# Peptides against a protein of PDB entry 4XPM, part 117

Target 1, 160 residues: chain A of PDB entry 4XPM
Amino acid sequence: VMLHSKNVKGFLENTLKPYDLHSVDFKTSSLQSSMIITATNGGILSYATSNNDVPKNSINEINSVNNLKMMSLLIKDKWSEDENDTEEQHSNSCYPVEIDSFKTKIYTYEMEDLHTCVAQIPNSDLLLLFIAEGSFPYGLLVIKIERAMRELTDLFGYKL
Target 2, 67 residues: chain B of PDB entry 4XPM
Amino acid sequence: DIKGTIAFDTHGNVIESTGVGSQRIEDIGDLSKVTLDAEGFAQVQGDSLLVHLYKRNDITLAVYTSA

## One batch from the design tools (peptide; made by RFdiffusion4, then SolubleMPNN)

Design b2_p20_1_s1 (from b2_p20_1, 7 letters changed)
Fold by OpenDDE base, seed 2:
Structure b2_p20_1_s1 (fold): chain B 160 residues (1-160), chain C 67 residues (1-67), chain A 20 residues (1-20)
Amino acid sequence: as target 1 above (160 residues)
Amino acid sequence: as target 2 above (67 residues)
Amino acid sequence: SLDEFIKEGLEKIEERLKKE
């Protein structure tokens, strides 16, 4: 079944949920944002944000959207640079992973005081992007985005 | 008797931390170099605390105890 | 899962402590 826009939006909204462990007393904050963007231009195809207290069409909402656009572009640029840098691909900020026989990479980036994580959806022109507070551990963020990406098999191989 | 925990990956990045472990993130560098036995276990003395290590599937769990 | 791993680790560490 093909993922429609509304389904993708709902999926991204679900990724915002905190990671709550029960074996130990550990719970994260919600992700600030979750996005699917184009690898070419960093254009946002779909996004979800946890700050739902912002009125629609307000200045605050506009600022939030603009901020997301800025961050997505910056992260896309960094990702693109790293994809062309062998050394960066072998740094501790890069996680080569394999999902259903498809290879991709997960990158972690410090964005101001935020922790971000981005990964190319396998064989596609799309990137999955998580933005979290600085208190969100990178190792967990990587696990989270990997497992989320496993649910996006319909987008594997998607070309613009 | 558990005073805290740290779970970390092969890149040295934190997965989770609790208790005293949250204040011992800097220990990961040394803990990642510890040789584990065939079952994936090790113990390391750290000041007044004992660190118990368990690693499987590229994830290391460190458990801090007083003894 | 991660939670299951942590549970496993805690249990195994506890078992080791009992043997020592």
Scores: peptide ipSAE 0.722, ipTM 0.945, DockQ to the pose 0.844
Fold by OpenDDE base, seed 5:
Order: C-alpha cells, then sequence, then structure tokens
Structure b2_p20_1_s1 (fold): chain B 160 residues (1-160), chain C 67 residues (1-67), chain A 20 residues (1-20)
C-alpha cells in the first residue's frame, strides 16, 4: 500500500507511542513529536505531536507549531553540517546503518532539555525526526527511529 | 535478588534502565570494557552490588544483584 | 525484538547463577 499524506500522518502518530517492556519494569513516555522534513530547507512535510490538549487556532497552538518549525530548522542545519564533517560522522552521536541495500546515518542531538534523533530516509531528500523528553534514552531512541525507517520504504529514493 | 538493570549499545548509550541501574548509568564506561566469555557472559564486582553482563547483537544487558 | 533479548539475557544470567 502506497503511503499518502493521511497514511504518513497516521504512521507518525503511531511512532509517538511509548515503548513498554514486559521483561523488566520499564516504560518510556510518549514522544513529544515525530516529523518528516526536507533535508534542503528543513520544511515540515508531515508531523505528529502528543500534545493534543491545545485548542485549535489558539496562541498556544501557534507557538507549538512555530516551535516545531524552529527545532526542525536547527536540527536540519546541524545535520547538514555533520554530513559534510568526517569527524562528526565518527562521533558517538552518529550511527551508520544499512536498510536493505541502502546506507544512511542516524544522529542524536540534545536540544536544550530534549532528546532528539534524526535520520535521512535512504537516498531521499527527506529526514525523519523524533523529539522526546530528556528521560528518553538515546540508545532506545536510535532503535526506535531505525525500525520506523524500515517501514518507510515507499519514500526511499524520493527526490524533491 | 535483582536490584536493577541497564541495557546499552556499542556507543555507550542507554537503551533501558531499572531500579538501582537507573542511578548507575556512569558504570557503562567501565562495563563496556569488560571481556566477555565465549557465550557473551561476564561478572563484575561493584561497590556493594554484583553486576552480571550478557551481550549479543551489539546490545549489552547488565543485571545488578546483591550477590 | 528488544524485549525478547532482555528476556533471553535474564534467563541466561539466572542459569549462570544456578551453577554458582
Amino acid sequence: as target 1 above (160 residues)
Amino acid sequence: as target 2 above (67 residues)
Amino acid sequence: SLDEFIKEGLEKIEERLKKE
């Protein structure tokens, strides 16, 4: 089934769900936000947020969306810099991964008190971005985003 | 008795932590250097707790016990 | 899965404890 706009939105909403282990007493919070953005300009193509208690068209909603736009732009810029920096690609914040026959990288970035994770959808002009609370472990965040990308094969190779 | 757990990856980043493990994240640096046996197992004595290690597929599980 | 790995690890560690 091809991913359409509504399908992408629903997919991102599903990524918000907390990670609940049963072998040990461990459960995360929900992701704050999940987004697909352009690698070129950091523009948001689709997003989901766990904060659904904000009235529509309110000042709070506008601030929330603007904050997402700001964070996406900042993370895109940092990602772009790192993609052109060999040293940064060998840091502990970079995870080279291979999905099918495609190579990509997962980066972790601390944004104030938030934990973020970003990865280029293989061979595409798109980035997948997760934003979580500081209590969300980076190692788990990386696992989560890798598994999510494996479900976005329809977007592999997508060029703007 | 299990007092807590930590799971971490090859980058030293936490995957999960429970119990006393949540307060001992700084142990990962030393635990990552421990030599494992052929089955991926090791045992390390800490300050007051014993740490049991199991590693497979680039993930290490540390289990803290009193003995 | 991750949960399966954790479960496996716990079981193997418990098995080692029994041998000691």
Scores: peptide ipSAE 0.723, ipTM 0.945, DockQ to the pose 0.791
Fold by OpenDDE base, seed 3:
Structure b2_p20_1_s1 (fold): chain B 160 residues (1-160), chain C 67 residues (1-67), chain A 20 residues (1-20)
Amino acid sequence: as target 1 above (160 residues)
Amino acid sequence: as target 2 above (67 residues)
Amino acid sequence: SLDEFIKEGLEKIEERLKKE
């Protein structure tokens, strides 16, 4: 089954939902943004953002999109650097994971006051990127993105 | 009486925190070094609270109690 | 699941507390 653009968008929107634990009184905020970007140039293929109360085509929307583009580029660049740096791959900010026999890495990056994590969709030219508030714990963010990637098997091996 | 909790991974990153645990994130460094028994448990006396540890599948749960 | 793990841990710790 091929993932259409609208299906991917809906998927990303669903990832925005807060993580709510019931065993303890713990609930996160919604993710600020969730994106699929190209690993090559950080181009945004699909994205979802919280608080979509901004009118379409407004200056505020444009600024928000531009901000996402900037963050995507910055994170892609950092990811690219780390993928070529063995030391960074052994830091606490790197989580090697295996999904259905495919290996990938999850990186956590602090972008200003935001908590972000990014991971290459296995064997693909795509990155999945979560952006959250600083209150969103990194350990949970990693768990969240790993489980999200497990739902994107159709994109495994996707080449541009 | 549970006063709070912290769950953290093997990288020392927080997964969740509640109650007093939210104010004791700095404890993770020491808690991560605690030797657990065969069932994955340990108890560590903190400054004023007792910390109960349970670890399984590379996730550690710390529960803070008064005793 | 994570929630199930935490629940399990809480239960097990509570059991230990009761024994003390």
Scores: peptide ipSAE 0.722, ipTM 0.945, DockQ to the pose 0.798
Fold by OpenDDE base, seed 1:
Structure b2_p20_1_s1 (fold): chain B 160 residues (1-160), chain C 67 residues (1-67), chain A 20 residues (1-20)
Amino acid sequence: as target 1 above (160 residues)
Amino acid sequence: as target 2 above (67 residues)
Amino acid sequence: SLDEFIKEGLEKIEERLKKE
């Protein structure tokens, strides 16, 4: 089954859901945003946001989209820099992972009061990006994005 | 009785925290250095609380109790 | 899963507590 654009959007929307543990009394907030962006330019191919109450084509929607564009570009730049920095790749902010024999890296980035996490979809020109509130723990964010990437096998090897 | 919990990964980043654990995130630095037994357990006395550690699959669970 | 791990850990820790 091919992962079509509408399916990607729906997938990203599902990633927004809070992480709710039941063994202990722990529940996160929803992700603020979830995006697939290009690794080359940070262009947004698909995105989802928890603030869906904004009227379409409103000034607030435009501003929110512009903010996402800004964040995606900033994250892409940081990611690109770190991919060329051996020291950063060995920091606590970098998680080397392997999915179906494909190697990739998960990076966590603090952006003002937000917790972000980004990872290159294996062997692709695409990045998966999660943006969460500062209360969302990084360790859990990493787990979340890794598991999400495992569901994006159709995008493995995608080249622009 | 359990007073709180912290789960953290090998990078020292929090996965979850509850109760008093949420106020003791700074403990992770020391807890990550604790040597576990063959079963993946350890106990660490910290101030008025006892910390019980269990690690498996690169995740460490810390449970805070009064004794 | 993560939840299963935490549950497992809690159970095992509690078991050890009972032995002390």
Scores: peptide ipSAE 0.722, ipTM 0.945, DockQ to the pose 0.809

Design b2_p20_1_s2 (from b2_p20_1, 10 letters changed)
Fold by OpenDDE base, seed 1:
Structure b2_p20_1_s2 (fold): chain B 160 residues (1-160), chain C 67 residues (1-67), chain A 20 residues (1-20)
Amino acid sequence: as target 1 above (160 residues)
Amino acid sequence: as target 2 above (67 residues)
Amino acid sequence: SLDEFIKKGLEEIKKRLAEE
């Protein structure tokens, strides 16, 4: 089964949903954005945003996309730096994980007032990126992105 | 009589917080150092609250109660 | 799941509270 662009878009849209714990009175906000970007230059291959009340092809839409492009680039750069920094890989902001015998890392980054989380899709040139409000706990964000990445096995090993 | 909760991971990052736990995030540092029993439980007496700890699968749940 | 973990933890803690 091949993961097509439309399927990826729908997948990312699904990741935007709030995390609602029913055992306790805890519910997060929706993710602001969810993206798959290139690890090489931070180019956006697919994205979803919770703010969809912007008219298509409007200036506001263009601005929002440009903002995403900027954030993706910044996060990619930070990720690249950390991938070459052993100390950063052992910080509390880095989570080594293994999915189906594939190793990857999840990084959390504070971007302005936003909480972000990024992970390289195993053996691929792609990064999965979540952007949330500051109220979204990092620990939960990590859990969320790990579980999401487990559903992207079709992208494992994807090379540009 | 639960007053709040905090769940956190091995990195000390919050997973969830409720009630008074939301105001006690700074407790994670100390709570993460608490030695748990063989079943993954511990109790820590705080200022006016008792903290019950349960850890399993790299997640620690802290429950704040009055005691 | 995470929710199941929290639920179980709460239940276990409540049991211990009742024993005190």
Scores: peptide ipSAE 0.703, ipTM 0.945, DockQ to the pose 0.757
Fold by OpenDDE base, seed 3:
Order: sequence, then C-alpha cells, then structure tokens
Structure b2_p20_1_s2 (fold): chain B 160 residues (1-160), chain C 67 residues (1-67), chain A 20 residues (1-20)
Amino acid sequence: as target 1 above (160 residues)
Amino acid sequence: as target 2 above (67 residues)
Amino acid sequence: SLDEFIKKGLEEIKKRLAEE
C-alpha cells in the first residue's frame, strides 16, 4: 500500500516532535524541518516545518519555502557527491545502516548553523531529510532519522 | 552524586549531554579509547571528576561524578 | 529504546557507586 500525500505529510509532521529523554534531564528542540525529496533533482515531494506562526502566503512564508528548496538542493548535491565518493562514505559523517535487510546510508551535514541529516529511502529515488538547530546533537539526529526510516517501508523501492 | 552525563555513538557524535557533561564534549575522543571490562564498564579520571562508562549496543554512556 | 538503555546504564553505574 502506497502512502498518500496527506499521510506522508502527517508522518513528517510527527517527526518534528522533540526527543525527550526521561532517564536524564535532556530534551531537544523540535526539528526545524522534515522533508521527503527526490534524489535526482532535490525536488520537495512533501515537507513539514515547526514554524507555523508565519502567515500563509506572506512574503516570509515564501522566503521560508524558498529557503527549504535551496537547502534541499544543496543537501541533495552533497549527498550525490558523497554517494560517488568512497572516501566520504567512510567518513564519520556517514552511517551505513540496514533496515529489514535493505541497506542505506545516513549522512550528516552542517548547513550554516543548522544540523542536518539525510538518508536515501532504501532502493528508492527518495531521500528523507531532517533539519535541526545546531543544538541538536548529530548522534541523536541519526538515531531519529533511522527510526523514522523504519516507518516508511511503503516507500522502499519507490521509483520515479 | 552525578554531576552530568554524555552519551555518544561509535562515530564520536553526541547523542545526549547533561550537566558538566555538556561542557566536556571534548572528552569523547579519549573516552572512546578506554578499554571496558566484560560488562561494558570502566572508570576513568577526568581532571577533578571521575567518569563512569557503560557501553552496550554501540552506545557509550559517560557519567561524571565527584568521586 | 534509547531511553531504556540510558536508564539501565545509570542503574548499573549507580550500583557500582553504591559499592564504593
């Protein structure tokens, strides 16, 4: 069963929630953005953002969306480069993971003052992208995106 | 008395930090090299604080105490 | 879960602290 666009949107919105560890006094901020983009062109198929205080159709909203488009393209380009670079795949910014016998990689990228991570949905033409504040630790960000990826099995193998 | 914590992965990236641990992220490099016992435990001197390590499933938890 | 791991780790460390 393929996920509908509204279902994907809701899923991404849920990923925005902060990570609250109850065993220690540690809680993150919400993710700034969560996106599914195409691996080919970096086109945004679905996205969610935490800042919902911006009026709809305002200049600020347009700029925000444009900024997301720019970041998605930049990250997609970096991802594409790294996927073709064996050295980058062995750096500490690359996490090879296996989900239900499907192999993929999680990359962490610093974009200005933001912490980002991106992963190809296994065997698909899609990337899952998390954008967080610089205070969001990379190790936790990786864990978060891996767990999220495990919930997107319907998109495994999706080809454009 | 626990003064802080750091949890980090095998890449040396932080998972969480609290208390004095938040100010000692640079310790991860050395802590990652510590040999753990059969139970995944170790204790290491970290300047004036004692660092207690517990590692399991590729995650290391460091707990800082005064003694 | 991650939280469960941290919880167990803290318990283990606290156990050792009590033995000291």
Scores: peptide ipSAE 0.705, ipTM 0.945, DockQ to the pose 0.730; fails the geometry check
Fold by OpenDDE base, seed 4:
Structure b2_p20_1_s2 (fold): chain B 160 residues (1-160), chain C 67 residues (1-67), chain A 20 residues (1-20)
Amino acid sequence: as target 1 above (160 residues)
Amino acid sequence: as target 2 above (67 residues)
Amino acid sequence: SLDEFIKKGLEEIKKRLAEE
């Protein structure tokens, strides 16, 4: 299986869209960012951000990317620790899920004032990472990332 | 007349909240312990509001109405 | 879907409210 960066980038951009419920008056903000990172070193393979008002190649854009790199490393490290901690895997911040007979876990992490969740793409060296504002409820964030993961079956078992 | 809603998962995390439900997230702890009938329904009397519960597929919906 | 669940739940609750 080959990772096609262009297709993945478009997919991640689509995940930024708000979650809009029509049965009740509830609509979220857009995700701040969506990323696929390596589980080994936390390197960003692809990312999308909702803040597109920053001029390209500007200092502000560079700072924004650097911030994403920092967050991805921190979350990867926390994820790695939790994957080796039985107690953390049984906390309310860990969601064991199964997709097409493949098992994985979704973790929620508070990052300053942001709500984040991360999940290992089943049997792969890749993590999917969502970063949202604090107003984005964790339960919905988990649902969002799980359903997004179901659309990434081509990456199941992907090894670097 | 619905005054608000809360939907939450089995971990007690919020999925959505509207109206007065947005101000009563702390109710989830108690609501998660309520015994439901065979159809997944329950009714809980609050202080000034009545809470109607519906649970299916590991998601609980709480609807707040006038008592 | 989640929205469909919420919709169904609201309908169920409204049904029971009408029976009271």
Scores: peptide ipSAE 0.704, ipTM 0.945, DockQ to the pose 0.763
Fold by OpenDDE base, seed 5:
Structure b2_p20_1_s2 (fold): chain B 160 residues (1-160), chain C 67 residues (1-67), chain A 20 residues (1-20)
Amino acid sequence: as target 1 above (160 residues)
Amino acid sequence: as target 2 above (67 residues)
Amino acid sequence: SLDEFIKKGLEEIKKRLAEE
């Protein structure tokens, strides 16, 4: 199925759902945000947020969107720096992964009290970005974003 | 009786934690160095609690018990 | 899945506990 802008939005919204284990008494909060951004300038192509209590076109909504723009830019910049730093790529914050013979990396970044992870969609100019509360474990966040990225094969190799 | 659990990856990052495991995240450093048997199991005595380890597919599960 | 792994691990550990 071809991923249109509307389809991508729905996909990202679905990633917000909490992770609920049944074998043990463990359930996460929902992701705060899920985004696809450009690797070139950190521009947001699509996003979803769990906070839907803010009225449309309100000052609070504008502030929330602006905050997402700021975070995406900061994370993109850090990602770009790490992609040019061999030592950072060998840290415990970097997970090399392979999806259908395509290689990419998942990075975890702490943003204030939030837990984030970002990964380049294989061979593309796009990044997938998850933002969660500090209570969301990094190891689980990495698993979550890897599984999600496997569903975005239509975007593999996408160039701007 | 099971008092809690921790699951963690090869980078030492938490995947899940429950019960007393949530208060013992610092144990991961030592637990990750434990030698496992051929079946992927081990036991480690940690103060008043016994830790049971099971590792498979690059994920380690630690289960805390009173005995 | 992750949950399946945790479930299997718990079962295996419980089995070993019973053997002690």
Scores: peptide ipSAE 0.704, ipTM 0.944, DockQ to the pose 0.787

Design b2_p20_1_s3 (from b2_p20_1, 10 letters changed)
Fold by OpenDDE base, seed 4:
Formats: structure tokens, C-alpha cells, sequence
Structure b2_p20_1_s3 (fold): chain B 160 residues (1-160), chain C 67 residues (1-67), chain A 20 residues (1-20)
């Protein structure tokens, strides 16, 4: 199993798109960030952000990347703790799901004023992480990440 | 497949409606009497549609779907 | 907001159905 950076990057960029509920005339904002990180250390393997106005190779770019690194690590830590906590796994912030007979869990976390959700790509050492504004409903975030994972079958079982 | 929705308060006042829900405001009387589970959910079988109920913070959302 | 509630409710119902 190979992680194709170009394909993954494009995939993550597509996940940034708003969730559109056509039936009720409601549309979310775009995701702030979408990432694939390691479950072991929270290292970012690939990421996409909605803010592309930062000049390349600038100090602002470095700061933004550093922020993502920090957030990914924090969320990974929370995820790791919850995976070892039966009570947290039965909380309203944990969503057990099954994708093609593979079981995983989706967790939602409030990070400052942001809404985040993270899920282990089934049987892998990878986590998929969505970061959205506080106006993005958690429920829709959960649905979004579940559907996204269904398109990452090539990464199922990926081990570092 | 969602066919429509109704959101209503504890007094039965319509807050919003969409799709087939707009034509089924009279259902609120019956829907308001439905016993919800501990998580605020219920399902009610209608004539041709299934009604999914979700209540939180004194607001009830009824979602009409095909059975 | 109302939009938030509707979105959350729809999502919650969808998730519940998925779990069944």
C-alpha cells in the first residue's frame, strides 16, 4: 500500500467544500482544514486549507503550518486518550461506524472556537481530521468525515 | 431521501416547514404526543411516509422520508 | 440558530438511521 501524495492532497482539497443541505436551504462554510495525520505521533502526512492567500515560503505560511501541527498533535492526544477510555467511547462525542465491514470511531472535539472531528482510517495508523468553524454543526461534520473515509479504502490497513 | 420537514415548538407553533412538511402541518397535533426515547428520537409510521422526530431544547424536528 | 438546529437534527437522525 502506497500513499500517493498528489492524489491524497487533491482528495483533501475536495473535502474542504461546504456541506449543502438543499432541502432546507442551508449550507455550511468550507472546512478550515483537512488532514491525514499519523495516529502514533500526530504528524501531518497531507493537508489542505481553505486559506490559500498566504504567500509561499513566507513566515506566515510557516506559522500557519505550525498551527496545524500543534492542533493535529493535540487532537491526536485526545483521540489516543479516548481510545483508552470506555466512558468517552460511549459519550455523545463518539460515533462508532462501520465502513465495508471495517469498524472505526469518529470523535468530535471543540478546539478553541473551532469544531473538529477525527477518525481512524480503518485498521490503519492514520487519522483523518477535519477542522471547521464553530458554525459548522458537529452532526454534519460527522457525516462528512464518514463519507470521506469511504473514499479512502486504499488507505485501509495502512501501517507506518 | 428526505421529502420534507417540520420544526415546531412546545406550543405546536410552526417554526419552519419544507417540502411535504408544509402540507402536513396538521400532523403536529399527533406528533407532539409521541413519546420520545431518552435521546429525543422517535419514528412514526405515516400513510406513505415515515416521520423521524428529533427534539432538543424544546424544539421538535420532524423529518419525512420514504418508508 | 434555527439553521443550526435543523442541521443538527437532520444529521442526528441520519446518524441514528445509519447505526440501525
Amino acid sequence: as target 1 above (160 residues)
Amino acid sequence: as target 2 above (67 residues)
Amino acid sequence: SLDDFIAEGLAAIAERLARQ
Scores: peptide ipSAE 0.440, ipTM 0.666, DockQ to the pose 0.183
Fold by OpenDDE base, seed 5:
Structure b2_p20_1_s3 (fold): chain B 160 residues (1-160), chain C 67 residues (1-67), chain A 20 residues (1-20)
Amino acid sequence: as target 1 above (160 residues)
Amino acid sequence: as target 2 above (67 residues)
Amino acid sequence: SLDDFIAEGLAAIAERLARQ
């Protein structure tokens, strides 16, 4: 079953929610952004951002969207380079994972003061990308994106 | 009396931290090298705090106590 | 879940301390 744009958008919006543990006093901030982008050119197919008080169509909103486009492209470029670099694939910034017999990799990247995490949706031309504040731990970010990908089985094997 | 916690993965990256654990992220380097017993436990004496380790399913939990 | 693991670990460590 193909996911409609509204379904994907809603899914990404749900991933923004903070991680709240109850066994210990630990709660993260919301993700800054969550996106599905193309692995080929970093084009954004769908995205969600945390709600703020930025007026609609304001210059600040435009700058925010443009910033997402820039980060998407930069992260795609780093991902592409690492996928062609055996050494980088064996670094602590790369997590090989298997979901329902499909293999993929999760990469963590520092983007200025932000913590980011990107992973290829198994056997597809699509990447899932999370952007969080610097206070969001990388280990938790990896767990979060892995579990999110497990809910995107309809996109497994998707080719452009 | 728990003074703080750190949970970290096999890559040494933090999953969660609380209390004094949030200020001792640098301990992960040494804690990751500690040999655990058959049940996945260990204790490591620090400066003024004792660190209790529990590892299962590739996640290590460190609990800081005064003793 | 992660929260379940943390709870499990806390309980397990507490139990070990009680036996020592």
Scores: peptide ipSAE 0.720, ipTM 0.947, DockQ to the pose 0.839
Fold by OpenDDE base, seed 2:
Structure b2_p20_1_s3 (fold): chain B 160 residues (1-160), chain C 67 residues (1-67), chain A 20 residues (1-20)
Amino acid sequence: as target 1 above (160 residues)
Amino acid sequence: as target 2 above (67 residues)
Amino acid sequence: SLDDFIAEGLAAIAERLARQ
C-alpha cells in the first residue's frame, strides 16, 4: 500500500470544512489544521491549513509549519503516553470506536486555547490529527474525525 | 446523523426548531414526560428516528437522529 | 443564551453518540 500524497492532501483539505449538522442552524468554524502524522515520531506526512493566505516561502509560512511540527510532536507524545496508560484510556477524553470491524481510539486534547483530537488509523503507524478553535465542541470534533477516518480505509494497516 | 432539533421550555413552549423537528412539535408532550438521568440526558426511540434529550436550566433540547 | 445552550446540548449529545 502506497501513500498518495496528492490524494491525501486533497482529503485533508476537505476535512477543514466546518462541521455541518444539516437541517440545523448551528455550524462550526473551519478546522485550523488537519494532518496525518507518524505514530512513531510525530512526523508530518501530510497537512492542510485554513490559513492559506500566507505567501509561500515567507517567514510566516515557515513559522506556521514549525508550529504544526511542534504541535504534532506534542500530541503524538500525549497519545503515546495515553496508549500506554490504561487509566487514560478510560477517561472522558478517550473514545473507543470501531470502523468496519477495526478498533481504534479517538483522543481529545486541549492545546492552549485550541481543541484537538487525534486517532490512530486502524492497525497503522499513522495518526489523523484535527486542530480547531476552542469554540469547536469536542463532541462534534470526535464525530468529525471518526467519519473522516472511514474514508481512509486504504491506509488501514499501513506500516512505515 | 442529525435530522432536526426542538428546543422547548418547561411549559412545552417551542423556542426553537429545525429540520424534522419543525414537523414534530407534537412530540413535546411526550418528550416532556421522559425521565432524564442525573446529567439531564435521555434517549427515546420514535418511529424511524431516535430522539436524544438534553435538559439544563429548564430548557430541553431534543435532537432527532437516524441512529 | 439560547444559541449557547443549543451548541452545548448538541456537543453533549454528540459526545454520547460517539461513545455508543
Scores: peptide ipSAE 0.450, ipTM 0.716, DockQ to the pose 0.172
Fold by OpenDDE base, seed 1:
Structure b2_p20_1_s3 (fold): chain B 160 residues (1-160), chain C 67 residues (1-67), chain A 20 residues (1-20)
Amino acid sequence: as target 1 above (160 residues)
Amino acid sequence: as target 2 above (67 residues)
Amino acid sequence: SLDDFIAEGLAAIAERLARQ
């Protein structure tokens, strides 16, 4: 299976959109960032961010990318630890889900003042990672990332 | 998918309603009698909709979903 | 506020749904 960067990038950009509950007067903010990273090393394969006003190749861009790299690595490490911890897999921060007969887990993590959630793309070496403001409810993040993963079936089973 | 909501107080007064909830105000009588768990949650199966209840500080939110 | 409560409740219910 080929990973097409442009297609994935566009997908991730779409995930940045607010969670809008049309039936009630409630809508979240946009995600700050959305990423696909490697489960092995936490390396970023693709990412999208809501703040695109940073000049390309500027020091600010470098800092922002470095921040994403740091976040991805930290979250990957936490995820790896939790995947090897039975208690963590049964905590309120872990949500087992099944997509097309594939089982995976969604984890939520508080990172400073940010709300994050991460999930292994089923049977793959890839993780999908959402980073949102603290005002973004974890429960809605979980639903959001589950729905997003349903659109990534081509990546199921992807091995590096 | 959420089909509607009802928020009501301990007196059964409607605070707000949306979607199918606006058409199910009569459900408040029954919903108010539902025993909630320690966290203030309950689920009640309706005709074609599932009702999710959340109560805190004397306000109950009922959320109607298809499943 | 009511809006805060609704947001809280929706989030909480969403969590429950995610666990089902």
Scores: peptide ipSAE 0.443, ipTM 0.713, DockQ to the pose 0.172

